# Ledger of designs, part 101: peptides against a protein of PDB entry 5JNO

Target 1, 112 residues: chain A of PDB entry 5JNO
Amino acid sequence: MVAKFQPPPEYQLTAAELKQIVDQSLSGGDLACRLLVQLFPELFSDVDFSRGCSACGFAAKRKLESLHLQLIRNYVEVYYPSVKDTAVWQAECLPQLNDFFSRFWAQREMED

## One batch from the design tools (peptide; made by RFdiffusion4, then SolubleMPNN)

Design b1_p26_8_s1 (from b1_p26_8, 14 letters changed)
Fold by OpenDDE base, seed 4:
Structure b1_p26_8_s1 (fold): chain B 112 residues (1-112), chain A 26 residues (1-26)
Amino acid sequence: as target 1 above (112 residues)
Amino acid sequence: SAREAELAAARARALEVLAEMEAERA
Protein backbone atom coordinates (compact mmCIF):
# COMPACT_ATOMS: atom_id res chain seq x y z
CA MET B 1 0.00 0.00 0.00
CA VAL B 2 0.96 3.64 -0.42
CA ALA B 3 1.68 5.58 2.74
CA LYS B 4 -0.29 8.74 3.36
CA PHE B 5 1.62 11.76 2.15
CA GLN B 6 2.57 14.21 4.85
CA PRO B 7 3.67 17.61 3.60
CA PRO B 8 6.73 19.29 5.10
CA PRO B 9 5.95 22.13 7.51
CA GLU B 10 6.73 24.82 4.95
CA TYR B 11 4.07 23.37 2.66
CA GLN B 12 1.39 22.85 5.29
CA LEU B 13 -1.64 25.03 4.58
CA THR B 14 -4.26 25.81 7.17
CA ALA B 15 -7.91 25.31 6.36
CA ALA B 16 -8.33 29.08 6.15
CA GLU B 17 -5.40 29.50 3.79
CA LEU B 18 -6.65 26.75 1.53
CA LYS B 19 -10.16 28.17 1.54
CA GLN B 20 -8.86 31.55 0.45
CA ILE B 21 -7.17 29.98 -2.53
CA VAL B 22 -10.25 27.91 -3.35
CA ASP B 23 -12.46 30.99 -3.24
CA GLN B 24 -10.28 32.56 -5.91
CA SER B 25 -10.30 29.47 -8.11
CA LEU B 26 -12.58 28.79 -11.07
CA SER B 27 -12.12 25.02 -11.23
CA GLY B 28 -10.06 22.14 -9.95
CA GLY B 29 -7.45 22.75 -12.59
CA ASP B 30 -7.38 26.44 -11.80
CA LEU B 31 -7.03 25.62 -8.11
CA ALA B 32 -4.08 23.40 -8.92
CA CYS B 33 -2.34 26.27 -10.68
CA ARG B 34 -2.97 28.67 -7.82
CA LEU B 35 -1.62 26.13 -5.37
CA LEU B 36 1.48 25.78 -7.52
CA VAL B 37 2.13 29.51 -7.23
CA GLN B 38 1.36 29.65 -3.53
CA LEU B 39 3.40 26.65 -2.47
CA PHE B 40 6.35 26.86 -4.85
CA PRO B 41 7.09 30.47 -5.78
CA GLU B 42 10.73 29.49 -6.29
CA LEU B 43 9.69 27.62 -9.44
CA PHE B 44 8.78 30.97 -10.97
CA SER B 45 11.98 32.73 -9.96
CA ASP B 46 15.44 32.91 -11.48
CA VAL B 47 16.89 32.82 -7.97
CA ASP B 48 17.72 29.55 -6.26
CA PHE B 49 16.29 29.16 -2.79
CA SER B 50 17.08 26.75 0.00
CA ARG B 51 14.54 26.07 2.71
CA GLY B 52 16.66 23.59 4.59
CA CYS B 53 14.05 20.87 4.32
CA SER B 54 15.47 17.38 3.86
CA ALA B 55 12.00 15.98 3.24
CA CYS B 56 11.57 18.13 0.14
CA GLY B 57 14.54 16.61 -1.62
CA PHE B 58 16.43 18.26 -4.43
CA ALA B 59 14.22 20.06 -6.92
CA ALA B 60 15.30 20.79 -10.46
CA LYS B 61 14.99 24.40 -11.49
CA ARG B 62 12.08 25.19 -13.81
CA LYS B 63 10.67 21.69 -13.61
CA LEU B 64 7.49 20.30 -12.10
CA GLU B 65 8.49 17.20 -10.20
CA SER B 66 6.46 14.35 -8.75
CA LEU B 67 6.67 15.75 -5.23
CA HIS B 68 5.21 19.09 -6.35
CA LEU B 69 2.37 17.41 -8.19
CA GLN B 70 1.63 14.99 -5.38
CA LEU B 71 1.34 17.75 -2.82
CA ILE B 72 -0.86 19.89 -5.05
CA ARG B 73 -3.13 16.95 -5.82
CA ASN B 74 -3.61 16.22 -2.14
CA TYR B 75 -4.91 19.73 -1.53
CA VAL B 76 -7.07 19.77 -4.66
CA GLU B 77 -8.72 16.54 -3.53
CA VAL B 78 -10.08 18.31 -0.46
CA TYR B 79 -12.48 20.37 -2.57
CA TYR B 80 -12.54 18.28 -5.73
CA PRO B 81 -12.68 14.65 -4.62
CA SER B 82 -13.02 13.45 -8.19
CA VAL B 83 -9.30 14.00 -8.74
CA LYS B 84 -8.67 11.01 -6.52
CA ASP B 85 -9.30 9.19 -9.76
CA THR B 86 -5.99 9.28 -11.61
CA ALA B 87 -7.74 9.54 -14.95
CA VAL B 88 -9.56 12.67 -13.78
CA TRP B 89 -6.37 14.16 -12.37
CA GLN B 90 -4.58 13.56 -15.66
CA ALA B 91 -7.42 14.92 -17.76
CA GLU B 92 -8.47 17.92 -15.70
CA CYS B 93 -5.54 19.19 -13.63
CA LEU B 94 -2.24 18.03 -15.11
CA PRO B 95 -2.80 19.60 -18.53
CA GLN B 96 -3.65 22.94 -16.96
CA LEU B 97 -0.63 22.80 -14.67
CA ASN B 98 1.69 21.96 -17.53
CA ASP B 99 0.17 24.56 -19.83
CA PHE B 100 0.43 27.24 -17.16
CA PHE B 101 4.00 26.41 -16.20
CA SER B 102 5.14 26.12 -19.80
CA ARG B 103 3.45 29.35 -20.82
CA PHE B 104 5.04 31.20 -17.94
CA TRP B 105 8.57 30.22 -18.82
CA ALA B 106 8.00 30.56 -22.55
CA GLN B 107 7.03 34.18 -21.97
CA ARG B 108 9.98 34.72 -19.67
CA GLU B 109 12.35 33.39 -22.30
CA MET B 110 10.98 35.85 -24.80
CA GLU B 111 11.45 38.72 -22.36
CA ASP B 112 15.06 37.82 -21.55
CA SER A 1 14.84 41.10 2.15
CA ALA A 2 16.03 40.64 -1.39
CA ARG A 3 14.86 37.04 -1.43
CA GLU A 4 11.44 37.95 -0.12
CA ALA A 5 11.11 40.66 -2.73
CA GLU A 6 12.13 38.28 -5.49
CA LEU A 7 9.62 35.66 -4.36
CA ALA A 8 6.87 38.26 -4.22
CA ALA A 9 7.76 39.44 -7.70
CA ALA A 10 7.79 35.87 -8.98
CA ARG A 11 4.33 35.21 -7.55
CA ALA A 12 3.00 38.41 -9.06
CA ARG A 13 4.31 37.53 -12.51
CA ALA A 14 2.95 34.01 -12.25
CA LEU A 15 -0.49 35.21 -11.20
CA GLU A 16 -0.58 37.63 -14.11
CA VAL A 17 0.00 34.78 -16.53
CA LEU A 18 -2.62 32.70 -14.78
CA ALA A 19 -5.13 35.55 -14.95
CA GLU A 20 -4.59 35.81 -18.69
CA MET A 21 -5.24 32.12 -19.12
CA GLU A 22 -8.33 32.28 -16.94
CA ALA A 23 -9.70 35.12 -19.04
CA GLU A 24 -9.12 33.16 -22.22
CA ARG A 25 -11.11 30.20 -20.89
CA ALA A 26 -14.02 32.39 -19.74
Scores: peptide ipSAE 0.674, ipTM 0.939, DockQ to the pose 0.919
Fold by OpenDDE base, seed 1:
Structure b1_p26_8_s1 (fold): chain B 112 residues (1-112), chain A 26 residues (1-26)
Amino acid sequence: as target 1 above (112 residues)
Amino acid sequence: SAREAELAAARARALEVLAEMEAERA
C-alpha cells in the first residue's frame, strides 16, 4: 500500500503563508524557488543544522533530495494544477529549481 | 539565537540571487 505524502509539522504552511509566497512569485517556477528558500533555509547555510525531522531523515549537504522536491511540488500544485502532470513539472519547475540552487552555491564559492 | 540569525542570513542571500535571476528573465 502507498500512503499519501503528508508534510511534517515543521514544513506545514498555512493558507495565509502560502498566499504570501504566491503573491511574491512571478511564475510557477519562481514559486517553486521561493518555497525552497522558505521551507529549507538550511540548504543555503554554511553551517550544519538539523530540524530533527523523523520523517525526512538525514539531509544531504547541498543537494535537492526527492522529499524536498515532492513537498515543494505539492504546494505549487495548489496554484498551478498543471504541474500534476510530471512532464509539466519537469519542464517548468525542475529546471528553475536546479538553476537557482546551482547558481547560489556557484556565486558563494566565487565570493570566498 | 545564533542559529536563527544564520538561517535568516541564508534566506536573505538566497533571495538576493533569486531577485537577480528574476530580473534577467524580465
Scores: peptide ipSAE 0.672, ipTM 0.939, DockQ to the pose 0.932
Fold by OpenDDE base, seed 5:
Structure b1_p26_8_s1 (fold): chain B 112 residues (1-112), chain A 26 residues (1-26)
Amino acid sequence: as target 1 above (112 residues)
Amino acid sequence: SAREAELAAARARALEVLAEMEAERA
């Protein structure tokens, strides 16, 4: 059987919250980026924040970790079921997430 | 709180970058 998706409580989105983000998204990859911002604002802050997960041991510093990507993918699948295919996820969403995250910090470094 | 305000500001900055990227793809 397939296990039901259940994120840690600090990363739970209501159906209404998720729909709002989806309505603003242009694609599955774009949705992934918006989810990244919504779920993990600490990754975009100059200040070190701890948002640890007791179950998974989350602790990141300006880096996209497997846990971030896993949680995002689970939400994206709700409206873009094609990303259940790993090839689609790797071709459509992962590059966009990495490009977005890298571009953000590249710009921030220039402003400092 | 100050922490909440900083996170909100971070989100705003991130969304600005995302908007720029979206415009480039359009």
Scores: peptide ipSAE 0.674, ipTM 0.939, DockQ to the pose 0.903
Fold by OpenDDE base, seed 2:
Structure b1_p26_8_s1 (fold): chain B 112 residues (1-112), chain A 26 residues (1-26)
Amino acid sequence: as target 1 above (112 residues)
Amino acid sequence: SAREAELAAARARALEVLAEMEAERA
């Protein structure tokens, strides 16, 4: 049997917290981006806050890793079950996540 | 704390960028 993915305690959202984010989201892809910000603010900071997390391990600086994406996808699936289909996830959510994350750091690099 | 303040600032900056992108798509 396939093991159920369990978010690390530091990345656990309550139903109310998730609903609040969903209510602010325009689409599944938009929800994914908002979840990225909510769950992993350290990826948008110059400070490394992932150090010491035994559950998520080492996170590359300014890089979206498989564990980040898997966790986000699991939450998105709650309200957008269609992303269980990998093709849908890759067409709707991943491009928006990558564009958002890339644009963020591109702008930051231009400011420096 | 300084750590919490930095995370809050990071989230704010990220959400600003996201809002800009959302506006462009609308």
Scores: peptide ipSAE 0.674, ipTM 0.939, DockQ to the pose 0.911

Design b1_p26_8_s2 (from b1_p26_8, 10 letters changed)
Fold by OpenDDE base, seed 1:
Structure b1_p26_8_s2 (fold): chain B 112 residues (1-112), chain A 26 residues (1-26)
Amino acid sequence: as target 1 above (112 residues)
Amino acid sequence: SALEEELERARERALAVLEEQQAEAA
């Protein structure tokens, strides 16, 4: 038998964890950015995970992909149902997520 | 889509727990 697919546990927030993040958030966009850091800390690391494997061809990728955004949006919708509307999501959350992510790496580049 | 569906179900469960906690605190 094939087991039913489930997302990794590290991408699942408990009710207590989600409430804590929400209590620290000032807006839906701010909540989205805090969720980004909480759920995907690997996107903010410069650690080379491919260093030990030259044969597998693995390379670190620093991109916000559809699955990252979808997971964040699902949690944001809990407290901000309006983001179910794609237009609202694109106006209120996506720009803040992209700006936060881009600014982070731009600042890191300047420090190097 | 399977991943998104499972994540949505997880979110729904979390929401239900939060609503229950709020009801108990009232």
Scores: peptide ipSAE 0.195, ipTM 0.701, DockQ to the pose 0.029
Fold by OpenDDE base, seed 5:
Structure b1_p26_8_s2 (fold): chain B 112 residues (1-112), chain A 26 residues (1-26)
Amino acid sequence: as target 1 above (112 residues)
Amino acid sequence: SALEEELERARERALAVLEEQQAEAA
């Protein structure tokens, strides 16, 4: 049985937060990238989470997972219903998300 | 799947936020 995924409260946007992000967005893809930063700041952190819990051995992973993308898509669909079409999602949002995430860490590697 | 249902609930919450925004603008 697939485990249920209930988004934590910190992954839920208020009306004000969503409105602010939408107002700052130029497109569905841009909105997706802004949601990525807002919802999952841990993906952009240098913090080694394994240091915080020796008992669980949890290590931070810098990877965009399917669940992250699915949650983002849910919010994007509110203002851009066209992304309900998987082809549109894959053409307009996924490339921008992946490029943004990749560029971020590429830049960080250059700074090290 | 159960996961898809929970994600759909998240979408519904997002839609509710949109409705709230529209009501406030109105």
Scores: peptide ipSAE 0.174, ipTM 0.705, DockQ to the pose 0.030
Fold by OpenDDE base, seed 4:
Structure b1_p26_8_s2 (fold): chain B 112 residues (1-112), chain A 26 residues (1-26)
Amino acid sequence: as target 1 above (112 residues)
Amino acid sequence: SALEEELERARERALAVLEEQQAEAA
């Protein structure tokens, strides 16, 4: 028999944790970026993770996937309900997330 | 509190997304 899927606990913020992040945030877009770092630190690590084949050691490309964005959006909506509107999400959060992520790795490439 | 309730709803939505992702990957 197969056990029911449960999300990893690190993806489930408590109310106190979320409030703390919000208190540190300047905007919805900033909140989204902070959530990105908090929820998915692996996306910012120098360690390569294998995907698809653990035996061959194929490293997954560092990228923001739809699942990451959807989880972040769910939490952002708690304090910024306006992001329920896709247009607002695409204007206020997605650009900030993408810019933050891309700048991070661009800077790392220059340092390497 | 209202915040806790909203967070719980967010968690539920997140769970649904994760479960869908898992189902698609299987």
Scores: peptide ipSAE 0.156, ipTM 0.679, DockQ to the pose 0.023
Fold by OpenDDE base, seed 3:
Structure b1_p26_8_s2 (fold): chain B 112 residues (1-112), chain A 26 residues (1-26)
Amino acid sequence: as target 1 above (112 residues)
Amino acid sequence: SALEEELERARERALAVLEEQQAEAA
């Protein structure tokens, strides 16, 4: 048995916030990447800032999980309904997300 | 507005996914 879970406020965008991100985006894939940064900044830090563990100082997990991808996809669909098609999502957004995330950490490793 | 309705549906789907993940972790 699991208690009801409410998404943290950090994962909830207003219409205005989403519109701003869309206006800054060049494509659906670009939008997805921007949402990744906005919704999950902890994935880009050496410190875990997740709610309930913001003060622990532990290293953040550096992995894109199904939950992350699904949340991003839900928001992308608002402006790019075509990503409701899994083939489109896999062709236009997933590669962009994976490349962006991988390159980020690869670059960080090279700089150290 | 139409945008607000779409966003609300997105939030509802997001909630469902989060609840599913919580259940799987239990």
Scores: peptide ipSAE 0.147, ipTM 0.666, DockQ to the pose 0.024

Design b1_p26_8_s3 (from b1_p26_8, 16 letters changed)
Fold by OpenDDE base, seed 1:
Structure b1_p26_8_s3 (fold): chain B 112 residues (1-112), chain A 26 residues (1-26)
Amino acid sequence: as target 1 above (112 residues)
Amino acid sequence: SAEEARLAAARARAEEVLAQMEAERA
């Protein structure tokens, strides 16, 4: 049997929580970006929350990892089933996620 | 806590960038 990807408990959203995020989103790509902020706020901070946690290991700073993207995609698929197609995911969501994440850190560097 | 406050501030800045992108697409 093939195991279905299941998010860790700390990243599990209820239907109500997900709907609230969707209601604020203008598109699938916009939803993906909002999910990034809601699920992984630590990626937007200089604070190292993994320090001292042997189970967490080392996480690369300012990097969107495969597990982050996979988890976001799973939630986006609920309201935008077309992203099940990898080509659609790569054309509609990934560019916006990368653009958003890059803009954030570029802005921070200008302010510092 | 101070750490919680720093995280909240970072999240607020992220939402500002997101709002800018949404405005560009409107």
Scores: peptide ipSAE 0.614, ipTM 0.920, DockQ to the pose 0.813
Fold by OpenDDE base, seed 5:
Structure b1_p26_8_s3 (fold): chain B 112 residues (1-112), chain A 26 residues (1-26)
Amino acid sequence: as target 1 above (112 residues)
Amino acid sequence: SAEEARLAAARARAEEVLAQMEAERA
């Protein structure tokens, strides 16, 4: 028997909140990027931000870590079950997440 | 707070980048 995934309280989304994000998304990969912004705004700021999640531990600045990706994937799976397949997740979502995150910081570097 | 305002601004910039990517796929 497989236990149901439950994110820490700091990263909980209501069904309505998740649906709103989904409705704005063009694809599973796009949804993943929107979730990244929604769940981890601190990754897009020069300001240090702590949510007090003991399970998450230390987060490196300007880096997408495995825990970030895992949380995002679990939400994406709700509306895009195909990402349960690791190959699909790696082909459709991860490249878009990395591209998005890289573009953001590349743009920020030019503004500084 | 000032920190919250900075986070909000960063989020807005992130959403702009996201919009650019979405436009490229459309």
Scores: peptide ipSAE 0.612, ipTM 0.919, DockQ to the pose 0.829
Fold by OpenDDE base, seed 2:
Structure b1_p26_8_s3 (fold): chain B 112 residues (1-112), chain A 26 residues (1-26)
Amino acid sequence: as target 1 above (112 residues)
Amino acid sequence: SAEEARLAAARARAEEVLAQMEAERA
């Protein structure tokens, strides 16, 4: 029997919360980006980065890690079951997530 | 706190970028 993915308590969304995000989303890829902001706002902040040394690995906090992506994908699957197919996930969601995240930090770099 | 304020500001900026991308796809 395959174990179902269970988000950590700090990243658990209620059905109502998820529905609200979905209602604002234009597509599965768009939903993925919205979930990224809602679940991991710290990835868009300089708070931890400014407290640490890039040489000691604090720069890694500006990366989308496998656990982040897995958690987002599981929520997206609730309303877009097609992303269970890895090819669909890689074509529809990952490019948008990466583009969004890259644009954000590129914009921030220009402001600094 | 100052940390909470920074986080809120970061979230707002992220949502702006997201809105721009959504507008491009519309």
Scores: peptide ipSAE 0.613, ipTM 0.919, DockQ to the pose 0.807
Fold by OpenDDE base, seed 4:
Structure b1_p26_8_s3 (fold): chain B 112 residues (1-112), chain A 26 residues (1-26)
Amino acid sequence: as target 1 above (112 residues)
Amino acid sequence: SAEEARLAAARARAEEVLAQMEAERA
């Protein structure tokens, strides 16, 4: 049996915090994108913050790493249990996350 | 601070992109 994933303290959300984000979300995929912004704001800036997480290091500054996706998925599953199915996660959430992240940086490139 | 300002600006831009996507799905 695989132990339940425990996020690092800096990525812990209270039930109230998560509910607030959920209330603003239109779907599981939308929730995933909102969680991306809330949990990992450093991925959207040129500022590198050291928070003791190797997955958030300089090298992964503009990349969605497996740990980021895993943390997001864990929270999405709370309100959208269907994403426990990997096929559903890959069909409903991952494309939206990638689209969102790609659009963001594509727009930033055009602004430069 | 300058870092906080940059982070806030980045977050605002992210929210705008997110809003655009949400509008497209509606």
Scores: peptide ipSAE 0.613, ipTM 0.920, DockQ to the pose 0.779

Design b1_p26_8_s4 (from b1_p26_8, 12 letters changed)
Fold by OpenDDE base, seed 4:
Structure b1_p26_8_s4 (fold): chain B 112 residues (1-112), chain A 26 residues (1-26)
Amino acid sequence: as target 1 above (112 residues)
Amino acid sequence: SAEQQRLEEARQRALEVLAQMQEEAA
């Protein structure tokens, strides 16, 4: 049995915080993108910031790692239980996350 | 702090990109 993933304290959202993000979201995929922005602003910045969490490891610069995706998925499941199905997660959320993240850095690359 | 400010600005830029995607999908 795989142990339930527990987010590091610095990435824990209260019910109120999560609800606030959900209220701004149009879909499960949109929620996933908003969670990405809320939880991991360092992935959208060149700022070298370490949160000192051993459980997080060293985040790769400008890369979505499995830990990021797993954490986001766990929160999305709260309001969109269907994403517990891997096929749904891969069809509804992952493409939007990847497109969003890639688009962001593509635009930044053009500005640099 | 300066770092927090830069992170917040990054968040804002990210949200703008997200908004653009939503507009295109509408």
Scores: peptide ipSAE 0.673, ipTM 0.939, DockQ to the pose 0.899
Fold by OpenDDE base, seed 3:
Structure b1_p26_8_s4 (fold): chain B 112 residues (1-112), chain A 26 residues (1-26)
Amino acid sequence: as target 1 above (112 residues)
Amino acid sequence: SAEQQRLEEARQRALEVLAQMQEEAA
């Protein structure tokens, strides 16, 4: 038997929390982006996460890591089962996540 | 805290960027 991925406690969403995000989402790709924002706000901030969270002593890097993506995908699959297909995930969600994240920081750099 | 507030502000800015992308894709 293959063990299923289990999110760390800090990133465990309740059904109600996930539903709220889904209700705001227009697509699977959009949902993925919204999950990125909700789960990992530190990736969008210059704030040292260790200062604002007693449960986490790490300063976040401005990059999307495999763990971030896997966690997001797990939640997206709940409402968009098609992303269980890697080809669908790579075509519908990953490009939007990357574009969104890159665009965010590109704009932030221009504003500063 | 002030740090938590700045994180929330970052979330809001991120959502604004997302909204812009949605408008362009529509």
Scores: peptide ipSAE 0.673, ipTM 0.938, DockQ to the pose 0.898
Fold by OpenDDE base, seed 2:
Structure b1_p26_8_s4 (fold): chain B 112 residues (1-112), chain A 26 residues (1-26)
Amino acid sequence: as target 1 above (112 residues)
Amino acid sequence: SAEQQRLEEARQRALEVLAQMQEEAA
């Protein structure tokens, strides 16, 4: 038997919190991006918040790791069950996440 | 805290970038 994945406490959203984000989202891909911002603000800052979290294994500063994506996907699936299909996840959500994340840091580099 | 404030500012900037992307896609 495989145990159900449980996010670390720092990345646990209540139903109300998730609903609030969903209400602001126009699609599964948009929801994924908003979840990225909500769950992992340290990925958008020079502040290494993840280092202070002993429960998370996120050491890379400016990289979307598999665990980041897994957590986001778990929440997206609640309202968009179709992303349980890997092909759908890779077509609808991953490109949006990657484009968003890359664009953010590209702009930041231009401002520095 | 100052660190929390910096994270919040980063979050806000990220959301602005997201909004910009949405506008361009519309």
Scores: peptide ipSAE 0.672, ipTM 0.939, DockQ to the pose 0.903
Fold by OpenDDE base, seed 5:
Structure b1_p26_8_s4 (fold): chain B 112 residues (1-112), chain A 26 residues (1-26)
Amino acid sequence: as target 1 above (112 residues)
Amino acid sequence: SAEQQRLEEARQRALEVLAQMQEEAA
């Protein structure tokens, strides 16, 4: 039996919370980006958020880790089942996530 | 708290960047 990924409590969204984000989203890729912002605000701030996933440990600054991406993908799949296909996930969601995250910090570097 | 406020401000900045990207891609 393969264990299903289970997010820590601080990253567990209710159906209502997820629906609110989905209602604001234009696509699966857009949803992925909005989930990134909602779930991991510490990745967009100089504030270290150590609220505690005992399994996650100390988060790397300004990096999208595999655990972040897996968690986001799990939520995206609820409304966009096509991303269960890795090729679709890599073509439609990952590029948008990476571009968004990179652009954010590029702009911050120009402002600082 | 001050930390929560800073995180919320970061979220708002991030969403603004996202909106900007969407406008440029459309």
Scores: peptide ipSAE 0.673, ipTM 0.939, DockQ to the pose 0.900

## One batch from the design tools (peptide; made by RFdiffusion4, then SolubleMPNN)

Design b1_p27_1_s1 (from b1_p27_1, 12 letters changed)
Fold by OpenDDE base, seed 5:
Structure b1_p27_1_s1 (fold): chain B 112 residues (1-112), chain A 27 residues (1-27)
Amino acid sequence: as target 1 above (112 residues)
Amino acid sequence: MEFNLSGLSPEEQRLLLETLEQHSSTI
């Protein structure tokens, strides 16, 4: 038996909050990107801070780590059950997340 | 859509939202 992933309190979205994000999303991949922004805005800042969670990956500030991705996937799965299939997650969501994240930092570096 | 981005500078906020818009436009 596999235990359900439990997000830290600071990353727990209510059903209403999640629905708000879903309503603004165009696809599962788009939803994933919006969840990234909503849940982990610190990944887009040069300022270091802590949310009281050692597993949040603040040491790898400019990288999407497994815990970030798993948390996002769990929320995406609520409205896009197909992402339970790893192949679908890797084809539909991961490329969009990585592309979005890398594009931000690429553009940020150009402005520095 | 409204995000909680108070921890980001105004410039970071602008760029982030712009990047998100660009991404959404390619879907």
Scores: peptide ipSAE 0.686, ipTM 0.952, DockQ to the pose 0.852
Fold by OpenDDE base, seed 2:
Structure b1_p27_1_s1 (fold): chain B 112 residues (1-112), chain A 27 residues (1-27)
Amino acid sequence: as target 1 above (112 residues)
Amino acid sequence: MEFNLSGLSPEEQRLLLETLEQHSSTI
């Protein structure tokens, strides 16, 4: 038997927490972006900032890795089961995630 | 809704929330 996907404890959302995010979301893609912010805020940290922070010893990765996307998708599926279809996920959620992430860093670079 | 963005600088927090609002407004 294949084990049910279990997120790491630091990325485990309660039903109430997830519902709160869903209530503020306009679509599955919007929900995905909000989950990205909620679950992985560290992905939006500047490398220089994180390096200068005594509490943050990590160089921020400016990449959405497969594990990030998998976790987000699993939560989105709870309220938008259609994203279980890979074609729907790739059409409705992935472009929004990528555009959102890219837009942030593009604007961040312009403010430097 | 409030996100926990304490690990980000104020500038990063502002930009992130603005980017999210911009994204949501186009949907």
Scores: peptide ipSAE 0.684, ipTM 0.952, DockQ to the pose 0.817
Fold by OpenDDE base, seed 3:
Order: C-alpha cells, then sequence, then structure tokens
Structure b1_p27_1_s1 (fold): chain B 112 residues (1-112), chain A 27 residues (1-27)
C-alpha cells in the first residue's frame, strides 16, 4: 500500500481554498508560484516570525527547501497530474518557482 | 485573489505582488 502525503496542519488547504488559487492561475507553474505566496509568505520577509514549523526549513531564509517544494508540488498535482512526472515538474514548475523567488529578492536588494 | 501577507511590510507586499504579476504576464 502507498500512504498519501498529508501536509502539516499549518499548510493544509481546503478544496475550496485550493480551487480559489487555481482559478487565479494560468498554468501549473503559475499555480506553483501562487501556492508559494499563499503557504509561505514568511520566505519573503527580512524578519523571521515563528509559524510553528521548524521541519519545513523555516530557519533558512531566501531559500526554497525540499519540504516547501514538496508541499507545493502535492497541491499542483491535484489539478495538473502531469507534474507527478519529475521531468515535467523540473521543466515546467521548478524553474518558474526559482525564477519568481530569485526575481523578488533581486529586486528587493536593488531597492535597499 | 487575496493573500494573507500581514507578516510582511507594505513594501514587501507591494514588491511580491508586482513580481507575481510580472511572472504571470510572461506565461
Amino acid sequence: as target 1 above (112 residues)
Amino acid sequence: MEFNLSGLSPEEQRLLLETLEQHSSTI
């Protein structure tokens, strides 16, 4: 048997919440970026605030940890099953996440 | 859609949403 991945309570989205994000998304990669903002807004702050999850790599700022990516991917898979294929995830979603994240911080540094 | 970004400064919120718009516009 294969156990279904279950997000921590802090990052559990209802079907309605996920549907709302999907309705605003243009693609799987776009959905991934919106999920990043929705689930992990603390990653875009210069100040650390406790969100009750040390296992998700919260301590590492300006870095997308494996658990962050896995949680996002799991939600994306609900509406874009093709990202279950690692090659598709790495070609369609992961680059968009990294580009979005790096662009934010690059611009942030430019404004400092 | 509305994001809950209360933990971010107004400047960070602005930049984040702008970055998201820029990303979406290039798809």
Scores: peptide ipSAE 0.686, ipTM 0.952, DockQ to the pose 0.822
Fold by OpenDDE base, seed 4:
Structure b1_p27_1_s1 (fold): chain B 112 residues (1-112), chain A 27 residues (1-27)
Amino acid sequence: as target 1 above (112 residues)
Amino acid sequence: MEFNLSGLSPEEQRLLLETLEQHSSTI
């Protein structure tokens, strides 16, 4: 048997914390985006941008990595068990995550 | 909802929340 994936302690959410996020979410995909913000705010930080960077390209290199996605999916599954199906995860959550993440950085670049 | 975004600049925080709002309003 393969051990169940366990997030690092810094990414552990209590049931109450997760419920709070869920209560503010409109869908599994929306929940995923909110979890992204909650768990990985550092992914939205650009040191160069914050220091007045102009088209430095750092933001363009930001990506959602498999580990980030796995952690988010772990929590989404609690309230949306259907995302245990990879096809559902890829159809309902991943596009929203990618769109949300890309839109953020696109807007950041437009503010330059 | 309140997020812990203390590690982000005020500008990043505003944009992030705006992006989240835009996303939520689209779906």
Scores: peptide ipSAE 0.688, ipTM 0.953, DockQ to the pose 0.848

